Peptides against a protein of PDB entry 5Z08. Designs and how they scored, part 18

Target 1, 168 residues: chain A of PDB entry 5Z08
Amino acid sequence: RQKDEWAKKTSSLMKQLDWFIGEHLGAMLAAEELGGPVVGELMEIDPDDLSAGFNAHGKLKKATSQPDLDRRQRRIDDIWGPQDEQGQAHKRKRGADEALAASAEMRDLIEQLMNKLVEAGGDNSATYVEIPRESAAARFLVRSKVAMFHPNDARRLRLVDFGRDLDD
Target 2, 222 residues: chain B of PDB entry 5Z08
Amino acid sequence: GLPRLIDAIEEASKIPAKRRQTPIKPTIEKLTTHLYTHGASPDSLLRLADLLTLRNHLDQASLAAITRNLYPSSTVSDEVVLRFIGALGHGQLKPTLALQALFLRWLVMVYHLLENPGVLGQVYGVLFDLLDTAAIRPQLCHLLALVTRRKHVRPFRIQAILTLSRQTGGDPNLTGLLRVFKNYYPEIIVGDATKGRASAFKHPDPQWRQHLDEIQQRRSEA

## One batch from the design tools (peptide; made by RFdiffusion4, then SolubleMPNN)

Design b1_p9_3_s3 (from b1_p9_3, 3 letters changed)
Fold by OpenDDE base, seed 5:
Structure b1_p9_3_s3 (fold): chain B 168 residues (1-168), chain C 222 residues (1-222), chain A 9 residues (1-9)
Amino acid sequence: as target 1 above (168 residues)
Amino acid sequence: as target 2 above (222 residues)
Amino acid sequence: SSFANFLES
């Protein structure tokens, strides 16, 4: 029963995360990779906020109001938008492609991190994923306190074991 | 007068030091003394910019001495500015990075005398792309801090500074430039990169500024 | 997608 509830909660969370990655985070990460605002400076993603899950709309329940993200995105778009109309369509397409690429990178990274966590069977030393570069995705996960770098090797990233911190 | 001194130095610059009949140092000293006392006219500035930026046989100490005494008596033309900008970067025909740093410092100190400050904005990309060159980065960041307008603050440049800041361990000059960017877009999230020590981009040489002001004042009274 | 397979597992 508890395992099934955990599995359902995890599945729901992952679906919400996938949605969030696709709809919001990918664009923001792409923006960061392209030199936009760093995602999550103000998102103290309280580990508690990650534990609180996303609402039915894929938003963190305590996440700051929709208008600020949209306003940030608009400001980002205003910052990033070409001044000329013809450049806007090509930039929108390129921006969409970059958002898709960033989304894919984030998804792949999360998948690798999750797989390593499962494979490690509780050995924290075996949970590290080797990352080819410090991507916006990797940095986001670290800033969000979802992942951490190896103390001696910034090419190694692992998920934070939230389960241990909840039992303390 | 100044033109005759420049003529003599131009001719000497064509000849290797070992082949010169007369030492050029006394002429350089006369030039620098004249520049210190009277400044350089726009025409003289252009000629001196060519001497400083084009490959010739003048020694680095002489070039540095001229640059340190390159007081404009009036305005600085776009052409003079572009000579110095064109001299930046890596290449066999480029001045030494030490001399380039002096040119950038000079541009910072005379920025208020530019006939068209917008000229630097037009070459903003050229300047920005040189930020990876550590030897000129301090002066380059200072110049960029003066030149930067909202139109220059682009996402790719924000990320380029962030990336370079990380790679350099948080160069205070990059942090300072990033703060300038943030003034135009307060929503720029710079993370820990701006929490560090930033350059204040203070005037590089207050005494040089004071002396420049004295030279400029004499012209307004004439 | 591989991520979809992870969600179905």
Scores: peptide ipSAE 0.018, ipTM 0.251, DockQ to the pose 0.023
Fold by OpenDDE base, seed 1:
Structure b1_p9_3_s3 (fold): chain B 168 residues (1-168), chain C 222 residues (1-222), chain A 9 residues (1-9)
Amino acid sequence: as target 1 above (168 residues)
Amino acid sequence: as target 2 above (222 residues)
Amino acid sequence: SSFANFLES
């Protein structure tokens, strides 16, 4: 009975999380991956500021004429750059594709983290997922205090065990 | 007039209480009486904001008394708002958390008189990051409830409120703020956190509001 | 995926 209620609550929570990832979080994570604002740092980016691109620190670059727009910066400009009428449809499509990709990455990461937590059977050392990169998704989970890096290995990520404090 | 009272208090604020030739309390009482009767002009508000937010030798009771009588006779400028926002948080040079709570309460009560309400939206992140500070959280949640727009409702902030709500045992102010967020995104799953008691964010002082309205009306008739 | 299965259950 309690397990079934917990399973239902967890299922409901996951459905809502999936929705949130798809509708909102994916686009923001895509922006962060492209050098845009970190989800939580730069809140008021004027759309016009997005068009100027971001420096390596996520700060607005002044429109420096340097042609070596990293493929990522082109993608930002494609997603949020000045909407000239003709480019808008392609820019919107690319923006949507990057948001979908970021959403998929976030979903996959959450799935892996949850699976490892279940498989570990209470062994905290076995709950780590090896991440190929410090993605916007991984950083978001850590900033949200949902996940934590291994203290000695930033390539290992685990869910924060919120359940242990309830049994004491 | 009010400018001369402010001048006297500014000069006294530079001197430690034990070294003052005259007690400041009578001058503070004259100031607060004047503010209660006539309010503060935009220029006087800025000067008073500096007195309240900058480190000086004024005692906490005097600063609190000025803040409680800080009736704007007109609008509140962005500069005045930013002085109060800049005074928030932890630091040796910052006002006490008790005084910061009074500043936040004041901002709630004068929100409708801001020249540009958008200025608070611009500093939304600064305000939001202070939610972990228990001493100012009630007033901060109320201010955020007024300021929040769809653009501010972000996943990390939703999660931050949910986490902080769990850590605080379901603070009604956080639950209230989360309900404001849910108005913009009804699909936000708040679980049992929203089933709890939520603050309704009622006006913190109806008598203060009424007196403010009287001061504001006198200016429109002049 | 187990997550998809979890969402469908």
Scores: peptide ipSAE 0.020, ipTM 0.250, DockQ to the pose 0.033
Fold by OpenDDE base, seed 3:
Structure b1_p9_3_s3 (fold): chain B 168 residues (1-168), chain C 222 residues (1-222), chain A 9 residues (1-9)
Amino acid sequence: as target 1 above (168 residues)
Amino acid sequence: as target 2 above (222 residues)
Amino acid sequence: SSFANFLES
């Protein structure tokens, strides 16, 4: 009975997390990847806002058409492109694509981290996931104190074991 | 064509103005007109970068005129970028600070045409160390605002900007750059340095941009 | 159960 209730609660929480990643967090993480502010300064980002890009201060720009620069690290140069309808459509599509990519990366990272935690069987040394890059997703988890880097290797990330800290 | 004009200017650049048989100004005007109309190919752009960055006998007005009309018809190579970066700073063999400011402005305006924008990130330290040079600081901060990534935002650089901001009475360009840094690390304690007026780093010349776009569009249609 | 299993349940 209690295990079943916990399983149901956990399932519900995971569904809510998945929804939150898809609907909100993905766009915010994409904004960070695109050279916007770190997640927490801008709490709501629309994919259309991502397409507009960010000014030098990480503030949302008004939607303007821009030539395709480096896909993931556009900042001030984006403001300078011609404003045409085709450029706006391309930007909107790109913003949506980056939000989807960020959502997928976050989901994958959480899955890997959880799987490693389960597989480790209580061995904290075995809970590390190797990350190919310091992504916005990885940084978000660390800032949120949900994950931590290996002390000697910033390419290795693990979930924080809150349960163990409560039993100590 | 453009190559022949460059040849003539290269030869003239070896000779002091007083010893030239023919005035170079008409050839410079032909060059700048050609550049305005057609832009510079990658090969021509490299040759022009050498003319602009290497010590020669061309007058400052001619060098400035070439720089102001240096429209790329295509992409900008790493080699061209590195010529301009190498020309920055103090030294007897380096271009004037006024001309360096024009080079930095140019790099800002053509940043979207770089074959490898990452090349500027590799020389980030060289650029950053020039922030104390007041004559180039506005354009340098603008370029750094484009180039800055998380890996460049280091404690020592944050402190350097803060120190320089205090020394300059809160230069808006430094405040702007510091806000770019804070976008990567919101927790950066910047104190009052970010409360001041900051540069928005707007495009330096909208007309130049429009004309560049027209030149670039003609290439895509050809 | 993997994260995926929690999403599918």
Scores: peptide ipSAE 0.020, ipTM 0.243, DockQ to the pose 0.027
Fold by OpenDDE base, seed 4:
Formats: sequence, structure tokens, C-alpha cells
Structure b1_p9_3_s3 (fold): chain B 168 residues (1-168), chain C 222 residues (1-222), chain A 9 residues (1-9)
Amino acid sequence: as target 1 above (168 residues)
Amino acid sequence: as target 2 above (222 residues)
Amino acid sequence: SSFANFLES
């Protein structure tokens, strides 16, 4: 009974999280990845304000596995690049694409974190996910106290185990 | 070919300009033309990095011309990066600050071609400690903005950049770098240091970027 | 995606 209630609550929470990621968090994370305000300092980002910050010259190259390096340079260029007028429609599409990418990254990260937690079987050392990059997603999870970095390795992230403190 | 041009320049670099039998300028022009057309292979890039960073008898205009045309045809090795990083700062044997600024600008423009971007993260402290050098600060802040990770954003560095920002009257490049730091630690109390004008860290030379892309594309087709 | 599979399970 308690396991079933926990499973239902977990499923409900995951659905809510998925919704939140898709509807709100993805855009905010994309903004953060693009050098916008950090999630939590953002007042109501008007979607129009997100559209105003994007520079037109970022050719949407296909989602080729461009190394993490290209994304940061794009971020800097996107944060600070010239606002050309003709780029508004391309800006909106790019913002949407970056929001989708950020949403996908957050979902993937949460999935990996949860899978590692389950696989670890209580071994805290095995709960770490290797993060290819310090993403806005990873930073958000840490700021929200949902995840924590390994003390000696910022490439390793794990979920905070909230369950242990409740059984004492 | 490019190796022969480098050989000629290396030999000429050992000799003071007044003692050279032939003017080096025509050979530099041939080199820069070749670099502009074909780029530099990893091996050639290393040799050119040594010519640019080691003390020799080449004039500043020639060194600057080579640096402005230093298009990699492939990747940039850690060794090449480390040559340029080692050339930074004050010292009698180091290149001029003007040339160092060109090196930093080059590193920004080729950052996406580094074989191991992590190499710059390993020398982060060396780069960060040069922020007080006004002549290279704009390009240095841009490079640091690319390189900075959470592991680099330490309390002492936060305080250092805040202090330097106050001392400089809010240098926009420092403000830009501080915003990058704040992206990792939103809780950083930056006060008015981030409210001011920040550098955009735009690509330093869009034409150079376009030409680099053309050189890189030709290699992928060969 | 396995997350989608987890949400569907």
C-alpha cells in the first residue's frame, strides 16, 4: 500500500515536472543557457523579452552533436550579438528551438539522475551522473536543492536523498 | 609550400634585420597569403606559435600580420594553446602586450577548434591573474567568459573581480565576466557592478570567422 | 526516450 501510494505520488510528480519543464522551465533554462537571468531571478520573462534578446545571425545549424564549446560561444553571441530587425521571426523560432533543447536536456538529466539513484541500491557513491557540461538544467537542480555536485568533481551530479532524514 | 616558407622565416628570425641578406617582408607576405588561402596544419601551427611567442628578430608588424592570418586548417593542439598562454603577461622575453592581445583574440576566434578546450580551464588561474593588465583585459575577459566553469568561480575570484571592477570604475569587460560568474552562482552579491554597461563579448571579427569556416570546409571536402 | 517510457509506465 505505501509503495503503491509512493509510486502514484512519484508518477504524479513526474508528470507535473514534465509539464513544468515543457511549459515554463525549458524557456527559462534556455534563457539562462543563452546568458539571460538565472531561473529564480527571472521575474515574468515576457516571451517577447526572450525574443528581443536573440541575435538573428545564429544560423540554426542542425542539432549536430556540436561539442559543448559551440553552445557557449553561441550563448555569448546570443546574449550580446547585434539585434538586427529582420531576425525577429528567426529569433522566435530559435528561442523555441532552444527552449525545446533545454527541456529535452532537463528531462534527460532528471532521467539519468533517477536511474542512477535506483541502480545504486543505496550506495551513494554510485548515484552520481556524469554531466558532459554544466548546463542551466544542472545548475537549476542544484539551486533548487534537488541535486548536488560531487564535492571534488563538478562533473558529477546526484539527486539529494530526502528519504534518509525522514526515517530518523 | 607552407613548411618551406616557415623554414625561411625561422632562419631569418635568428638574424637581426640589418644583417639579413634579403628582406623578410616578401617572405612574410607569401606566408600570410598562403595562410589566408589554405590555413595552417597542426604542425605548421605549432611552428608558427613558436615564431610568434619566442623572442626572435622578427619585427612587430610581421608578427602581427602572421597572427591576423593564423587560420587553422584543422584543430588547435594543447601545445599550441600553451605556447600562447605562456607568452602572456609582463616580462622582458615575452611578446608585446599588443601582440598578446592579438593572441587572446585569436584564441577566442579559434576556441571551437581546440582539441581539448579543457586545457584553458587548467590554466584558468594564469589567465585570471592577468586581469589587472589593462592592455589585454578586453580579450582576456572574453576568453575567460568562454572558459569559465563553476569550478573556477571561487569566492576569492569573485572578490577579486569585484575589487578590480571598483578600481577600474566598472570596466565593461569585467562587468561582462562577472555576469558569467553570476550565471553559476546567482546568489553572488554583485551590487552595482553588474548594473553598468557590460561587454557583449561578440565575435571579434565576423569576416575572419567566415574565412575560417571556408578554410575548414575545404578540408572536410578533401 | 526512457523518460517518456517512465512517464507512460
Scores: peptide ipSAE 0.020, ipTM 0.242, DockQ to the pose 0.035; fails the geometry check

Design b1_p9_3_s4 (from b1_p9_3, 3 letters changed)
Fold by OpenDDE base, seed 1:
Structure b1_p9_3_s4 (fold): chain B 168 residues (1-168), chain C 222 residues (1-222), chain A 9 residues (1-9)
Amino acid sequence: as target 1 above (168 residues)
Amino acid sequence: as target 2 above (222 residues)
Amino acid sequence: SSFANWLEK
């Protein structure tokens, strides 16, 4: 009974989270990925710092011309390009597509983090997900106090285990 | 007495050094000698906190000398604490970072004399957000180590320390603070960040502590 | 049960 109620409550919370990701968070994360404002002003992250990303040591990567930066900059230029009606329609469509992509990335990341937490069976060392990059999604989860990086490896992210505090 | 010395220094602090009729240094020396011998009452301590934290025409050496001799004769009020906390960080009207480090050191050394130690817990966020300021980080970590309670150990603060520790190459003061956090939540995976050298947060000045104890004892006997 | 299984319920 209690396990079933907990399962239902968790399912309800996950549905609410999924809704929030799709309706609100995806667009904000997409904006951050495109050099827009950081979701939650807690760190004065210079937009240039966001574009450069953080290295595994938490230092700003020098803007090495990674080909993906050129794609993001092109997307910004395409978003901020000449305000003709066609440009605005393309901008809106691209903005929507980026928001959908950011939503999908956030959902996938949360899923991986949750799955690793369950699979670890209480072994905190096994709860880390390897992330390909420090995405806006990953940064948001860390700022939101939901996830934390491995102390020595910023490519490894895990959920904060809040469950142990409930059993005390 | 001490109030008259403070009056003279307050008046002198309003005037640029070049326009003073008399040098203030002899009055500062009398003040610091008096503070060393008798300590500061709560009222005098508040007035001195204002002189130390508010922008005036006193020189940095005089401000540092007063701070080094700022022995409380009794307790330290919340108002005095808040004056020093309000003086922390970056800004044109704030004291120098060197003086701020002395204020934090002072707060560590008088922590046991606070009327309400909980006041520092209420401003915990303000203190924690200054950890990136390298010049005050050693004393700030020590103060946070004293102030930290379970309610302050939050996932975002754990992550912030871990991130800053990586950025600084494992600052021993941050490692020490992270160990304090781990005492409240042993399950915090800090990896190799805690295996490094950590500050033990020893008392900054044992001689100052001994002299403070002597001042405090004389008041309990009077 | 995978997180995916929680979204499908």
Scores: peptide ipSAE 0.033, ipTM 0.247, DockQ to the pose 0.030
Fold by OpenDDE base, seed 4:
Structure b1_p9_3_s4 (fold): chain B 168 residues (1-168), chain C 222 residues (1-222), chain A 9 residues (1-9)
Amino acid sequence: as target 1 above (168 residues)
Amino acid sequence: as target 2 above (222 residues)
Amino acid sequence: SSFANWLEK
């Protein structure tokens, strides 16, 4: 009986998580990957001000025209700014595709993390998943204190074992 | 005048809300209205800083309202600054982290009015060591971005931010602070920690700035 | 996806 209730509760939580990933989190993660807002931070950051840096007096430097070519740091205005109608349709489609990709990445990452946790049998050293890149998904899990990076290797991510921290 | 309002609030602050004979809210509203209209003198700022930073029986809403209307009519002394800095961090006698965030925001907004901006540089270590406190980190990074000079950019602090950035999943405020550090030492290898989104550290309240400028201008004409 | 398999169980 208790195992069945636990299984049902776990299944319900996983369904809620899947829904949350698909409906909300994927789009937010995609926005972050595209250089948009970090999930959970209400930072009105003007990207132009970011590129400009600060002078020795703490004033924003004028945005020097050197577009740091790293395509991932697109201006929030380039991401969220009013685009012309044709650009909006392509951006909406691209945004939807990126949201789906981010959702899939998050789902896969959570699954790998959970599987490794179960397989490790309590060995924390065996709970690490190798990640190909520091994704918005990985960063979100770390920021949420659900996962942590290996202290010496940012390519290794594990779930936080909440069960052990309660016994200490 | 403002001193009499502060006197009344100081007296009320010593008494638990349930034991006060009169509601404090009307007096707080008079204070905040006065502050909004005229600002606070250096002496009044010090008294208000004590009310805001020392443990008393004032409610959080009143403290927040005072902080939001804490327009200096003149300069901000080192003593006032140090009251707010001393109120930062964890402890039973310290203000709430929400109120601390408002203090840090205030310091950012009045930074140009400090009698000695160097005072913040002297307490740089105290500020820096609080970066792990998530609730105040946004405003703290903004203040540190203003305060940071070449002398503060040390290898151990670079490493501390890098470590904390990794632990926080690339907090954009930390990324912003790392960029400030890199401005002093372009050779700093920050790796992927600076490739993420960074904070621009824009002025947190343009309307507040405009109103402050109006209050400051009236003093220059007197 | 294996996550889908986890949701179907």
Scores: peptide ipSAE 0.031, ipTM 0.345, DockQ to the pose 0.026
Fold by OpenDDE base, seed 3:
Structure b1_p9_3_s4 (fold): chain B 168 residues (1-168), chain C 222 residues (1-222), chain A 9 residues (1-9)
Amino acid sequence: as target 1 above (168 residues)
Amino acid sequence: as target 2 above (222 residues)
Amino acid sequence: SSFANWLEK
């Protein structure tokens, strides 16, 4: 019974998470990958602010940004911005493609993390997923305190086991 | 020379790897060979810091290779230091945590060449607030161990390290940093957190240090 | 995909 309820709750949460990843988080993670705000630090990003671009610190480009921030933002816009006027459609398409890629990376990462947690059977050393790259997805999970990197290896990520911390 | 190599890499960094007409790897190898042989001037260091810290189309292996060969031929300016500090943490435009760890290691290894070591003391809070980032914590604790002065040892920071040490199961790097704090205030009650294994904060790469010294000596003889 | 397997359960 409890295992079945846990499985149902987990399935429901995973469906909600999948939806959230696809509809919202993927775009935010893609924005993070492209130079925008860090997900969770700027909760109130107006979608219109996403179009204005982000400074080197992932903050909204404010007119009063320090010269170094402006230089960094301009360089980012030069590197990742549309190269031509027709580039708005290409920028939107690229943004959509990056959002899809970020969504896929987040889904895959969560899946791997969950699978390793289940397979480890309580061995914390076996709960680490080897990540090929540090993605916005990985960073988001770490910032959210849902995941932790291995202390000595930034290529290894694991879920935080909240259940063990409650029993102590 | 080095400026022309940097120019070529800067231009290539604007273009996705799949769209480059020529592979960048040979130019990166020439750059890293030059850096290994001659080091980087202050001006070249600033340009390379921008390449390393700003988002571009360079691959992680190339960025890591540049960072591993980033020998200063002279001093390291505040501006260069601030580029690397500004690249730390979780952020969209920030380098990977793996690369950030290399930057922190680099700052540790060149600490004695900083024009103004006090610049790191001014950003102490920024560095300290990143201690929860496990991927960079070892190098960050080492850098903080070098930078920490009496003015930085505050009750809230002591408590923050103690809390984080408990949460991490007694990370040896945090224990090492607590010992540094206790050196300034022996009366600090750190409980069992200091009884554990602590990092000695040894030089990260003795061979790199030796090679740096050789580059620096050639400058003093010139 | 293993995520699909997790969603199908």
Scores: peptide ipSAE 0.032, ipTM 0.244, DockQ to the pose 0.036; fails the geometry check
Fold by OpenDDE base, seed 2:
Structure b1_p9_3_s4 (fold): chain B 168 residues (1-168), chain C 222 residues (1-222), chain A 9 residues (1-9)
Amino acid sequence: as target 1 above (168 residues)
Amino acid sequence: as target 2 above (222 residues)
Amino acid sequence: SSFANWLEK
């Protein structure tokens, strides 16, 4: 009974999270991956503002350009480049595709994190997921204190076990 | 006594106002006077919660008057809380949003008298999902500010508040709730959403609180 | 996927 209620509550929560990822978070994460504002810092990105293109006055604070950021900046410029009417439809489609990709990445990451948590059976050392890169999704979960990096390995991410902190 | 007054109002609530043989207003006034003087026992409180939350033929002014005088003489049971929570949201069978706002305000004011404050934590999702309802948002945010624990502060809820805050032009109540979330997780990046004016979630009615304390003290002395 | 299975339950 309690396990079934927990399963139902968690299912409901996952449905809400899935909806949220698809409707809102995916677009924001896509913006962050595209060198837009960090999800939660520049929460002003209305999905509609993502569709409208960043006007030049949004001071993207140049985070310290690691060299691979220049390719992302070019992709941003290519994605957000001059608004010819045909270009806007392609930009909206690319923005939607990037939002879908970001949503899929977030869903996959959450799935992996949850699976590892369940598989670990209470062993916190076994709850880490290896992430290929520090994605916007991973950073978001860490900023939200839902996930944490391994202290010695930023490629390892785990869910924060909120249940244990209630028993102490 | 209070039970007999409730009986009379329950019977009157089944009958449309135009078909009542006796005006209900004098009985409502006696009820509210009694509640103001003595408060409501747990049993009476449950019966009154049903009168307030279930569809009946009582007028909105009478329901509001009862709610404004709904002083518990003792504790508030989970059952009473759940009646009020169940009455929230949109629907033809639900109380008006104005009454729902009064119920939420009441829950805020009696929060310290709940037999099990954890019951509100169990229905946290239900409360949270109503944040888009502008008419009840101020009181709802206040209640959520009291109820919120670390376990409730989830990424999807953080983002939902942030999204709703943008959509509402930075509602001070949402900003206040987001600050409560940030207190549990200081590193939550909330951007400029927390820089605006936030509600302090002060007690909604200090006079009501004082009068409640007087009613509660009389019981402890008896 | 286990997440999909969790959404279907």
Scores: peptide ipSAE 0.033, ipTM 0.238, DockQ to the pose 0.065

